Peptides against a protein of PDB entry 4GXB. Designs and how they scored, part 73

Target 1, 277 residues: chain A of PDB entry 4GXB
Amino acid sequence: VPTEEVSLEVLLSNGQKVLVNVLTSDQTEDVLEAVAAKLDLPDDLIGYFSLFLVREKEDGAFSFVRKLQEFELPYVSVTSLRSQEYKIVLRKSYWDSAYDDDVMENRVGLNLLYAQTVSDIERGWILVTKEQHRQLKSLQEKVSKKEFLRLAQTLRHYGYLRFDACVADFPEKDCPVVVSAGNSELSLQLRLPGQQLREGSFRVTRMRCWRVTSSVPLPSGSTSSPGRGRGEVRLELAFEYLMSKDRLQWVTITSPQAIMMSICLQSMVDELMVKKS

## One batch from the design tools (peptide; made by RFdiffusion4, then SolubleMPNN)

Design b2_p16_1_s4 (from b2_p16_1, 7 letters changed)
Fold by OpenDDE base, seed 4:
Structure b2_p16_1_s4 (fold): chain B 277 residues (1-277), chain A 16 residues (1-16)
Amino acid sequence: as target 1 above (277 residues)
Amino acid sequence: SLTSALDQTFENPVFE
C-alpha cells in the first residue's frame, strides 16, 4: 500500500467516533498517539489503552476479533477486510482496577473510563443487581463520573471482556457457554439442561499452558461437526488447568474469538509478571 | 479428519 494520508475512524466503547488523519504506513502506536492527541489524552496515559479490531454486530455491540499488534498498520488491517462491520476500537488494556486511579486523575482519562464502563454495563458485560443499577443510573443522571466508577469497580465482572456465546467441552461435551476474561481468570457461564445458570472460574495462575488451534474439516472427512459446513475454519482455545492437587485437565473452548481469548490470557499473564517482578 | 493451519502453545510463566 502506498504511503498516503487517510482519514481513519476509531471508535470508543460507546460507539463515539474519533476521526484521525494518519498515514497508511502508520503503525499501531502511531495511530494510537494520533487518537490520543485528538482526544487530548496526555502522553503518559497512552500506555493504558490499546486499539482492537472488532466486528460490529447488528445491535451495535462489539465482537472483539483481536488486539492490534505493534507492527501492524491499523488502516490496512481494517480496510483489508473489505467489510463495513469491522471497526477499530479504543479500550483500556489493563486488568487491575488499581490502574484506574492513574487514569482517573486526568479529565480525558476519566471520561474514557466512564464511557467504557457505562457501555459495558449497558451491554451486560458488567453484572449488576437491581439496586446497583438504580444507584448507577442516579449517578449517571448527576454526571458523577468518579463516583460512578468507584461503584462500578465493586461490581461483578468489572473490567472483564465478554465474548459471544460459544461452546466448551467442560463440564460436558458441547456445552454452550459464555466466556468472559478479566481479573486474571476466564469465567465460563453455562446452563446445562435442567440446571440453573452456573459459573466456572479458571484462574490464570492455575493454567499450565494454553493452546490455540485453527482447523478446517476435510471435504472427505466423516468427522465434521454437525453445525459447521465443510471447509469452514474452526478455532479453538484449549488450556491445561490444575483442577486439584496434581490433577491437570484440558479444557477446550470452540469459538471464533479463540485468538482474542488467547490474547487476553497473554495480556493477563504479562500483567501478573509485572506485579511479580 | 481435520487439517490444521494454526497450532500455537503458550507456556505460562506464572503457573503455580
Scores: peptide ipSAE 0.584, ipTM 0.894, DockQ to the pose 0.551
Fold by OpenDDE base, seed 1:
Structure b2_p16_1_s4 (fold): chain B 277 residues (1-277), chain A 16 residues (1-16)
Amino acid sequence: as target 1 above (277 residues)
Amino acid sequence: SLTSALDQTFENPVFE
């Protein structure tokens, strides 16, 4: 791709558009810095955020595809898909809410976290009770951003990334689940027939390893996956989990977002490694 | 039957 100056649109979690002028040859960090400059985010806070490739759904929600890598050219990465549904989104890229303290000290950082949190609540990524919702709305009306975040930090699945509904083989085969990543775990929410909502919590520290596979079904006399056409790429994330003492079990999630899930796992692992240092 | 185009396994250094 020839080097040219272009206008690139980067979205915040709430859909706010940030337009930056960059070169087509600018790498992810260059674009991120441009976005930060446009927002007046200090340089020392840039590292708390990342650029993500997402697919905007019809309802305006974002389906996260992957984190843009350092060597990537964001303009090329998004435009090469030749679909307007793909967007670049700025989002915080750490998991431990303790890091919020650093970001919140800055006006722009505070605003970014606030906007993201509001959006996550509105989208149901953060789980709230009726009373909590009332309290949050009150704080939002007062535009008490710090207090809003402090309350939000205590909420279930604060800081989690919620994925699209998919399928897992746990607790049983072909179980519909909603996966969320955060707080060094994968949360699998499911509702089996005649049962209440259940959540399976899989802590990263109990995962021996994980595996990402991309496969193409071959023509056969039977279709194992109802609703999926033959020849379509099937992505899976599998992790070997310590269910009990000396008992490892593979759990497999079938999802188009398997790669993103793996990225989240790696990111959480990396953060845990930093804490151990 | 499936043919795999990608197969990546990651060992977890924080496994306990």
Scores: peptide ipSAE 0.587, ipTM 0.895, DockQ to the pose 0.549
Fold by OpenDDE base, seed 5:
Order: C-alpha cells, then sequence, then structure tokens
Structure b2_p16_1_s4 (fold): chain B 277 residues (1-277), chain A 16 residues (1-16)
C-alpha cells in the first residue's frame, strides 16, 4: 500500500468518534499516539490503552474481533475488510482495577474510563442491581465521574470483556453460554432449561494451557456445528483446566471470537507475570 | 472431515 495521508476514524467505547490524520504506513502504536494526541491524553498513559478491531452490530453494540498487534497497519487492517461494520475502538487494555488509580489522576484518562464504564453498564457487560443502578444514575446526573468509577469498581464483572453468545461443552455438550473475560478468569454464564442462571468461573492460574483452532468443513463433509452451513469457518477455544487435585479436564468453547478470547487469556497471563516478577 | 487453518497451543507460565 502506498504511503499516503488519510483520515482514520477511531471510536471510543461509547461510540464517540475520534478522527485522526495518519499515514497508511503508520503502525498500531503510531495510530494510538495520534489518537492520544487528539484526545490530549498524556504520553505516560498511552500504555494503558489499546486499539481493537470490532464488528459493529445492528444495534450499535461492538463484537470484539481482536486486538491490533504492534506490526499491524490499522488503516489497512480495517479497510481491507471492505465492510463498514468493522471499526477500530480505543479501550483500556489492563485488567487490574488498581491501575485505574493511575489513569484517573488525569482528566482525559478519567473521562475515558468513565465513558467506557458507562457504556459497559449500558450494554450489560457490568452487572448491576436495581439499587446500584439507581446510585449510578444519580452519580451520572451529578457528573461525579470519580465517585461513579469508585462505585463501578465494586460491581460484578467490572473490567470484564463480554463476548457474544456462543456454545461450550461445559457443563454439558452444546450448552449455550455467555463468556466474559476479566479478573484473571473466564466466566461462563449459562441457563439450562428449567434451571437458574449459573456461572462457571475458570481462573487463569488453573489453566495448564489453551488452544485455538480454526477449521473449515469440506464440501463433501457434514457440518456438525448447529446453525453453521457447509464450508463455514469454525473457531474454537479449548483450555485444559485443573478441576480438582490432579484432575485436568478440557473445556471447549465454540465461538467466532475464539481468537479474541485467546488474546484476553494471553493478556491476563502477561499481567500476572508482571505482578509475579 | 475438516481442514485446519489455525492450530495454536499456548502453555501457561502462571499455571499453579
Amino acid sequence: as target 1 above (277 residues)
Amino acid sequence: SLTSALDQTFENPVFE
């Protein structure tokens, strides 16, 4: 791709548009720096955020596809898909809420976290009770961003990334589940027929390994995946989990977002490694 | 039968 100046649209979690002028040859970090400059985000806070490729759904919700890697050219990565449904989104990229303290010290950082948190609550990524919702609304009306975040930090699944509904083989075969990643775990929420909502928590520290696979059924082959046509790509994330003492079991999630789930796992592992050192 | 385009396994260094 020839090096040219282009206008690139980067969205915040709430859908706010940030237009930046970049080169087609600018790598992910270059674009991130341009976005930071446009927002007046200090250089020392850039590392707390990342650029993500997402697919915008009909209702405006974002389905995260993957984190843009360092070597990528964001303009090329998004435009090569030749679909307006794909967007680049800026989002915080750490998991430990303790890092919020660093980001919140800056006005721009505070605003970014606030906007993201409001969006996450509105989209149901963060789970709230009726009373908590009332309190949050009150703080939002007062535009008390710090207090809003402090309350939000105590909420269930704060800081989690929620994925689209998919299928897992746990606890039973072909179970519909909603997967969320955060707090060094994968949370699998499911509701079996006639049963209450259940959540399976899989801590990263109890995963020996994980595996991502992409397969395409042969034209002559039968499609075993419900709802999938012949020749459609099937993505799976499998992890070997320590269920009990000396008992490892594979759990497999079938999802178009399996790659993103794996990226989240690696990111959480990386953060834990930093803390361990 | 299926053809595999991706197959990546990651060992977890923080496994306990």
Scores: peptide ipSAE 0.587, ipTM 0.895, DockQ to the pose 0.570
Fold by OpenDDE base, seed 2:
Structure b2_p16_1_s4 (fold): chain B 277 residues (1-277), chain A 16 residues (1-16)
Amino acid sequence: as target 1 above (277 residues)
Amino acid sequence: SLTSALDQTFENPVFE
């Protein structure tokens, strides 16, 4: 792609559009800096955010595809897909809510976290009771962003990334599940026929390893996934989990977002490593 | 059967 100046649209979690003028040859960090400058986010807070490639669903929700890597050219990465449903989204890129304290010290950082949190609640990524919802709405009406965030930080799945409904082999084969990543864990929510909602929490510290695979069904093979045509790529995330003392078990998730899930795992691991150092 | 295009395994350094 020839180097030229272009207008690039970057979305916030709530869908707010940020237009930046960048070069087609600008790498991820360059674009991120441009976005930060446009938002008046200070340089020392840029590292708390990342750019993500997402697919915008019909309802406006985002299906996260992957985090843009350092070497990537965001303009090329998104435009090469030749579909307007793909967007670049700015989102915080840390897991420990303690880092919110650093970000919240700045007006722009506070606004970003607030907007993201509001969106996450509205989209059901953060789970709230009726009473909590009332409290949050009250704070939102008062535009008390700090207090709103403090309350939100106590909520179930605060800071989690929620994925599209997919399939896992746990607790049994071909179980429909909703996976969320956060707080150094993968949460698998499922509802089996005739049963109540169940959740399995898989802490990263109890994962010996994880594996990402992609495969294409052979012409003679059967597609077990409804809606998938012949030749469509199947992505899986598998992790070996310490279920009990000296008992390891593989759990496999089949999802188009398997790569993103793996990225989340690595990111959580990296953050934990920093804490240990 | 499936043809594999990607196979990446990650060892977890924070495994306990």
Scores: peptide ipSAE 0.587, ipTM 0.895, DockQ to the pose 0.551

Design b2_p16_2_s1 (from b2_p16_2, 6 letters changed)
Fold by OpenDDE base, seed 5:
Structure b2_p16_2_s1 (fold): chain B 277 residues (1-277), chain A 16 residues (1-16)
Amino acid sequence: as target 1 above (277 residues)
Amino acid sequence: ETFENPEAYYDLAFEF
């Protein structure tokens, strides 16, 4: 692609648009720096955020496709898809809420975390009781961003990334699940017929390894996932999990977001490694 | 490709 100056739209988690002038040859970090500059985010806080490729759903929600890698050209990565449903989103890229303290010290950082958290609550990514929701709304009305975040940090799945409904082979074959990544785990929420909502927690520290695979279903295969055409590429995330002492078992999640799930796993592992150093 | 987890160790954090 020839090097040209272009206007690139980057969205915040709440859908707020940030327009930046960049070169088509600018890499992910260059674009991230341009977004930070546009927002007046200090350079020392840039590392707490990343750019993500997302697909905007019909309801306006974002389905996270992947994190943009350092060597990528964000303009090319998004425009090459030839669909307006694909967007670039700025989001925090750490998992431990302790890092919120560093980000919240800056007004812009505080605003970004606040906007993200409000959006995550509105989308149902962060799980709230009726009473907690009332308290959060009261703080929102008062525009008490710090207090809002402090309360939000105590909530279930704060800081998690929620994926679209998909299928796992655990605890049963072809089990519909909602996967969320955060706090060094994959949380699998499921409701079996006639049962209450259950949540399974798969801690990253008990995953020996994981892999992403792609396959094309055989035309004769009867397993039509609702909404997938015959012959569409199936992505799977499989991880080998320590279920009990000396017992490893593979768990497989079938999801178009398997790549993003793998990126989350790697990111959580990387953060754990940094904390131990 | 298979990714090995260097942070893997025995943990009691399995819940389901």
Scores: peptide ipSAE 0.256, ipTM 0.777, DockQ to the pose 0.046; fails the geometry check
Fold by OpenDDE base, seed 3:
Structure b2_p16_2_s1 (fold): chain B 277 residues (1-277), chain A 16 residues (1-16)
Amino acid sequence: as target 1 above (277 residues)
Amino acid sequence: ETFENPEAYYDLAFEF
């Protein structure tokens, strides 16, 4: 692609559009800096955020595809898909809520965290009780952003990224699950026929390794996953998990978001390494 | 590609 100046749209978590003028040859960090400048986010806070490629669903929700890598050209990455459903989104890129304290000291950082948190609650990524919802609504009406975030930090799945419904081979084969990544874990929510909602936690510290694989289903494969045509590429995330003392077991998640799940795992591991250093 | 986890250690908590 020839180097030229273009207008690139980057969305916030709440769908707010940020238009930046960049070069088609600008890498991810260059675009991120342009977005930060447009928002008046200070340079020392840029590292707390990343650009993500997402698919906008019909309901306006975002299905996260992947984090844009440093060597990527965001303009090319999004436009090459030739679909208007693909967007670039700015989101916080750390897991530990302790880092919120650094970001919240700045007005723009506070606003970004607030907008993300409101959106995550509205989309059901953060789980709230009726009483918590009432309290959050009251704080939102008062525009008490700091207090809102402090309450939100105590909520179930605060800071998690929720994936689209998918399938796992645990606890049984072809089990429908909802996966969320956060707090150094993959949370798997499932409801088996006639059973109550169950949640399993897979801590990253108990994952020996993981991998992403792609496969093409054979025409005879009766994989009843609703909505995938026979012959479409299937992505899988598999991880080897310490189920009990000296007992490793592979768990496989079949999802179009397997790459994003792997990115989340790596990101959580990286953050844990930084904390130990 | 397979990623080995350098942070893998015996965390005793498995909750299901």
Scores: peptide ipSAE 0.253, ipTM 0.773, DockQ to the pose 0.044
Fold by OpenDDE base, seed 4:
Structure b2_p16_2_s1 (fold): chain B 277 residues (1-277), chain A 16 residues (1-16)
Amino acid sequence: as target 1 above (277 residues)
Amino acid sequence: ETFENPEAYYDLAFEF
C-alpha cells in the first residue's frame, strides 16, 4: 500500500470513536501513540494499553479477533478484511488490577479504565449481583469514577476478556461453553443438560503447554459443527492441564477466537514472569 | 475426521 495520510477510527470499549490522522505505513505503536496523543494520555501510560482487532456484532458487542502485533500496520490490517464489521479497539492490556493504580492516577487513564469497566459490566463480562449493580449505578450517576473502579475491582471476572459461546471437549465431548480469560486463568462456564451453571477454572500455572491448530472439516466427518459451511476453517485451542498430581489431560476448545485465547494465555504468562523477576 | 488447512496462518504451540 502506498504511504498516504489517512483518518483511522479507533474505538474505545464503550464504542466512543477516536479519529486519528496516521500514515498507512504506521505500525501498531505509531497508531497507539497517535491515539494516546489524541486522548492526552501520557507517554508513560501507553504501555498499559493495546490495539485489538475486533468484529463488531449486530448488537454492538465486540468479538475480539486478536491483538495487533508490533510489526502490523493497523490501517492495512483492518481494511484488508474488506468488511465494515472489523474495528480497531483500544483496551487495557494487563491483567493484574494492581496496575490500575498506576493508570488511575492520571485523569485520562482513569477515564479509559472507567469506560472499559462500564462497558464490560453492561456486556455481562463482569458479573454483578443486584445489590452490586445498584451500587455501581449510583456511583455512575454521581460520575464517581475512582469509587466505581474500586468497587468494580472486587467483582467476579473483573479484568476478564469474555469470548463468544463456543465448544469444548471438557467436561464432555462437544460441550457448549463460554470462555473468559483473566486473573491468570481460563474460566469455562457451561450448563450440562438438566444441571446448574458450572464454572471450570484452568489456571495458567497448571498448563504445561497450549497450541492453536487449524483444520478443515471433512464433509463426511461427524465433527462438522452445525452451521459451518463446507471448507470452513476450524480453529482450536488445546492446552495440556495438570488435573491432579502426575495427571495431565488435554482440553480442547473449538472457537474462531482460538488465536485470541492463545494471545491471552501468552500475555498472562508474560505478566506472571515479569512479576517474578 | 479433519485435515490440516495448508493456508492456516497460525499453528502455534507454547510450552513453559
Scores: peptide ipSAE 0.033, ipTM 0.629, DockQ to the pose 0.089
Fold by OpenDDE base, seed 2:
Structure b2_p16_2_s1 (fold): chain B 277 residues (1-277), chain A 16 residues (1-16)
Amino acid sequence: as target 1 above (277 residues)
Amino acid sequence: ETFENPEAYYDLAFEF
């Protein structure tokens, strides 16, 4: 692609648009720096955020596709998909809420975390009780961003990324689940027929390994499940999990977001490694 | 591709 100056739209988690002038040849870090500059985010805080490729759903929610890698050209990565549904989103890229303290020291960092957290609550990524919701609303009305975040940090699935509804082979085959990644785990929420909502926690520290696989379903004659076009690639995330002492079991999640789930796992592992160093 | 987890130290907290 010839190097040209272009206007690139980057969204915040709440859908706020940040327009940056970049080159088509600018790499992910260059674009991230441009976004940071536009927001007046200090250079020392840039590393706490990343650019993500997402698909915007009809309800305005984001389905995370993947994290943009350093070598990528964000303009090319998003435009090559030839769909306006695909967006670039700025989001925090760490898992430990302790790093919020560093980011919150800056006004812009605080605003970014606040906007993300508000959005995550509104989208149901962060789980809140009625009373907690009332408290959060009160703090939001007061625009008490720090207090809002401090309360939010105590909430279930704070800092998690929630995926679209998908299927797992655990605890039963073809079980509909909602997966969330955060706090060095994959949380699987499921409701079996006639049962209460259940949540399973798969800690990264108990995953021996994981893999992403892609398969093309064979044209099975009769059961065209409505919505999977002929030839749609099926993505799966499988991880080998220590269920009990000396008992490893594979768990497989079938999801279009399997790549993103794998990226989350790697990112959580990387953060754990940094903390141990 | 399979990714080995260097941080696997088998914390026994499985809740389901």
Scores: peptide ipSAE 0.251, ipTM 0.774, DockQ to the pose 0.045

Design b2_p16_2_s2 (from b2_p16_2, 7 letters changed)
Fold by OpenDDE base, seed 1:
Structure b2_p16_2_s2 (fold): chain B 277 residues (1-277), chain A 16 residues (1-16)
Amino acid sequence: as target 1 above (277 residues)
Amino acid sequence: ETFLNPEAFYDLAFEV
């Protein structure tokens, strides 16, 4: 792609548009710096955020595809997909809520976390009771952003990334699940027929390894899952989990977001390593 | 591609 100045749209979690003028040859960090400058986010806080490639769904929700890597050219990465559904999103890229303290000290950082958290609650990524929702709404009406975040930090799945509904082979084969990543775990929410909502927690510290695989389904007779056309690439995330003492078991998640799930796992592991250093 | 987890079982390392 020829080096040219272009206008690039970067979205916040709430769909707010940030337009930046960048070069087509600008790498991810260059674009991130441009976004930070546009928002007046200080340089020392840039590292707490990342750019993500997402697909905007019909309801305006974002399906996270992957984190943009350092060597990537965000303009090329998004435009090469030749679909307006794909967007670049700015989001916080750490997991431990303790890092919120650093970000919240700055007005812009506070606003970003607030907007993201409001959006995550509205989208059902953060789980709230009716009473908690009332309290959050009251704080939102008062525009008490710090208090709002402090309350939100105590909520279930605060800081988690929620994925689209998918399928796992646990606890049963072909089990519909909703996966969320956060707090050094993969949370699998599921409801089996006649049962209440269940949540399985898979801590990364009990995962020996994980892998992403891609395959093209062979036309196997009548059991084609209704939603996938012929020739669609099937992505799977598999991880080997310590279920009990000396018992490792593979768990496989079938999802178009398997790559993103793997990125989350790596990111959570990396953060754990940093915290130990 | 398979990723080995360097943090695997860290919290269990001292369990008897």
Scores: peptide ipSAE 0.417, ipTM 0.863, DockQ to the pose 0.037
Fold by OpenDDE base, seed 2:
Structure b2_p16_2_s2 (fold): chain B 277 residues (1-277), chain A 16 residues (1-16)
Amino acid sequence: as target 1 above (277 residues)
Amino acid sequence: ETFLNPEAFYDLAFEV
């Protein structure tokens, strides 16, 4: 692609648009720096954020596709998909809420975390009780961003990434689940027929390994569910989990976001390694 | 591709 100056739109978690002038040849870090400069985010805080490729749903929600890698050209990565549904989103890229303290010391960092957290609550990524919701709204009305975040940090699934509804083979085959990644775990929420909502927690420290696989379903003559066109690639995330002492079991999640789930696992593991060093 | 977890079972060293 010829090197040209272009206007690139980067979204915050809440859908706020940040327009940056970049070169088509600018790599992910270059674009991230441009976004940071546009927002007046200091250089020492850039590393706490990443650019993600997402698909915007009709309701404005984001389905995370993957994290943009360092060698990628964000302009090319998003435009090559030839769909306006795909967007680049800026989001914090760490898991431990302790790092919020560093980011919150800066006004711009605080605003970014606040906007992300508000959005995550509104989208149901962070789980709140009625009372907590009332408290959060009160803090929003007062525009007390620090207090808002401190309360939010105590909430269930704070800092988690919520995925689209998908299917797992746990606890039973072809079980509809909602997966969330955060706090060094994959949380699987499910409701079996006639049962209450259940949550399974899979800590990354009990995962021996994981893998992403892709397969093309054979045209089974049976009634194709109307929503999946014939020939769509099936992505799966499988991880080998220590269920009990000396008992490893594979758990498989079938999801178009399997790649993103794998990226989250790797990212959580990497952060744990950094904290131990 | 299979990814090995270097953090696997680190916190379980005393339970094994």
Scores: peptide ipSAE 0.421, ipTM 0.863, DockQ to the pose 0.038
Fold by OpenDDE base, seed 4:
Structure b2_p16_2_s2 (fold): chain B 277 residues (1-277), chain A 16 residues (1-16)
Amino acid sequence: as target 1 above (277 residues)
Amino acid sequence: ETFLNPEAFYDLAFEV
């Protein structure tokens, strides 16, 4: 692609549009810096955020496809898909809420975290009780962003990324599940027939390894995943988990977002490594 | 492609 100046739209978690002038040849960091400059986010806070490729759903919700890598050209990455459904989103890219303290000290950082958190609550990514919801709404009405975030930090699945409903082979084959990544774990929420909502927690520190695989179901003999047509590529995330002492078991999640799940795992592992260093 | 987790069982290694 020839190097040209273009207008690129980057969305915040709440759908707010940030329009930046960049070159088609600008890499992810260049675009991120342009977005930061447009928002007046200081340079020392840029590293707390990343650009993500998402698919916008009909209701305006985002299905995260993947994190844009350093070598990528965001303009090319999004436009090459030739669909208006795909967007670039700015989101915080750390897991430990302790890093919020650094970001919240800046007005722009505070606003970004606030907007993201409000959106995550509205989308049901962060789980709240009725009373907590009332408290949050009160703080939102008062525009008390710091207090809002401090309360939000105590909530279940704060800082998690929620994926679209998918299928896992645990605890049973072909179990419908909702996967969320955060706090160094994959949370699998599921409801088996006749049972209450259950949550399985898979800590990354108990994962020996993981892999992403792609396959094309054959017409004969393979159970078609619900909702996928014949011949469609199936993506799977599989991880080998320490269920008990000296007992490893593979858990497989079938999801179009398997790549994003793998990216989250790697990111959580990387953050743990940094903390130990 | 399989990714090995360098943090695997790190917390368990100190409990043993």
Scores: peptide ipSAE 0.406, ipTM 0.858, DockQ to the pose 0.037
Fold by OpenDDE base, seed 5:
Structure b2_p16_2_s2 (fold): chain B 277 residues (1-277), chain A 16 residues (1-16)
Amino acid sequence: as target 1 above (277 residues)
Amino acid sequence: ETFLNPEAFYDLAFEV
């Protein structure tokens, strides 16, 4: 791609558009810096955020595809897909809510976290009770962003990334699940017939390994999974989990977001390593 | 094989 100056649109979690002038040859960090500059985010806070490639669904929700790599060219990455549904999104890229303290000290950082959190609540990524929702709404009406965030930090799945509904082979084969990543875990929410909503927690610290595989299903005479076209690439995330002492079991999640899930796993592991050092 | 926290307590995988 020839080096040219272009206007690149980057979205915040709430869908707010940030337009930045960059070169087509600018790498992810360059674009991120441009976004930060546009937002007046201090340089020392840039590292708390990342750019993500997402697919905007019909309802306006974002399906995260992957994190843009450091040496990737965001303009090329998004435009090469030749679809307007793909967007670049700015989002916080750490997991431990303790890092919110650093970000919240700055007005722009505070605003970014606030906007993201509001959006995550509205989208059901963060789980709230009726009473909690009332409290949050009150704080939102008062525009008390810090207090809002402090309350939000106590909520279930705060800081998690929620994926689109998918399928896992645990606890049962072909079990519909909603996967969320955060707090050094993969949370699997599921409802089996006649049962209440259940949540499984797979801590990254108990994962021996994981892998992503891609395959093309063979035309089997058996009913292909509803919604999968012939020849559609199937992505799977498989991880070997320590279920109990000396008992390892493979768990496989079938999802088009398997790559993003693996990125989250690695990111969570990396953060844990930083904390441990 | 090495786990990140082999000394961690074993939790139930699923809860209702």
Scores: peptide ipSAE 0.016, ipTM 0.558, DockQ to the pose 0.053

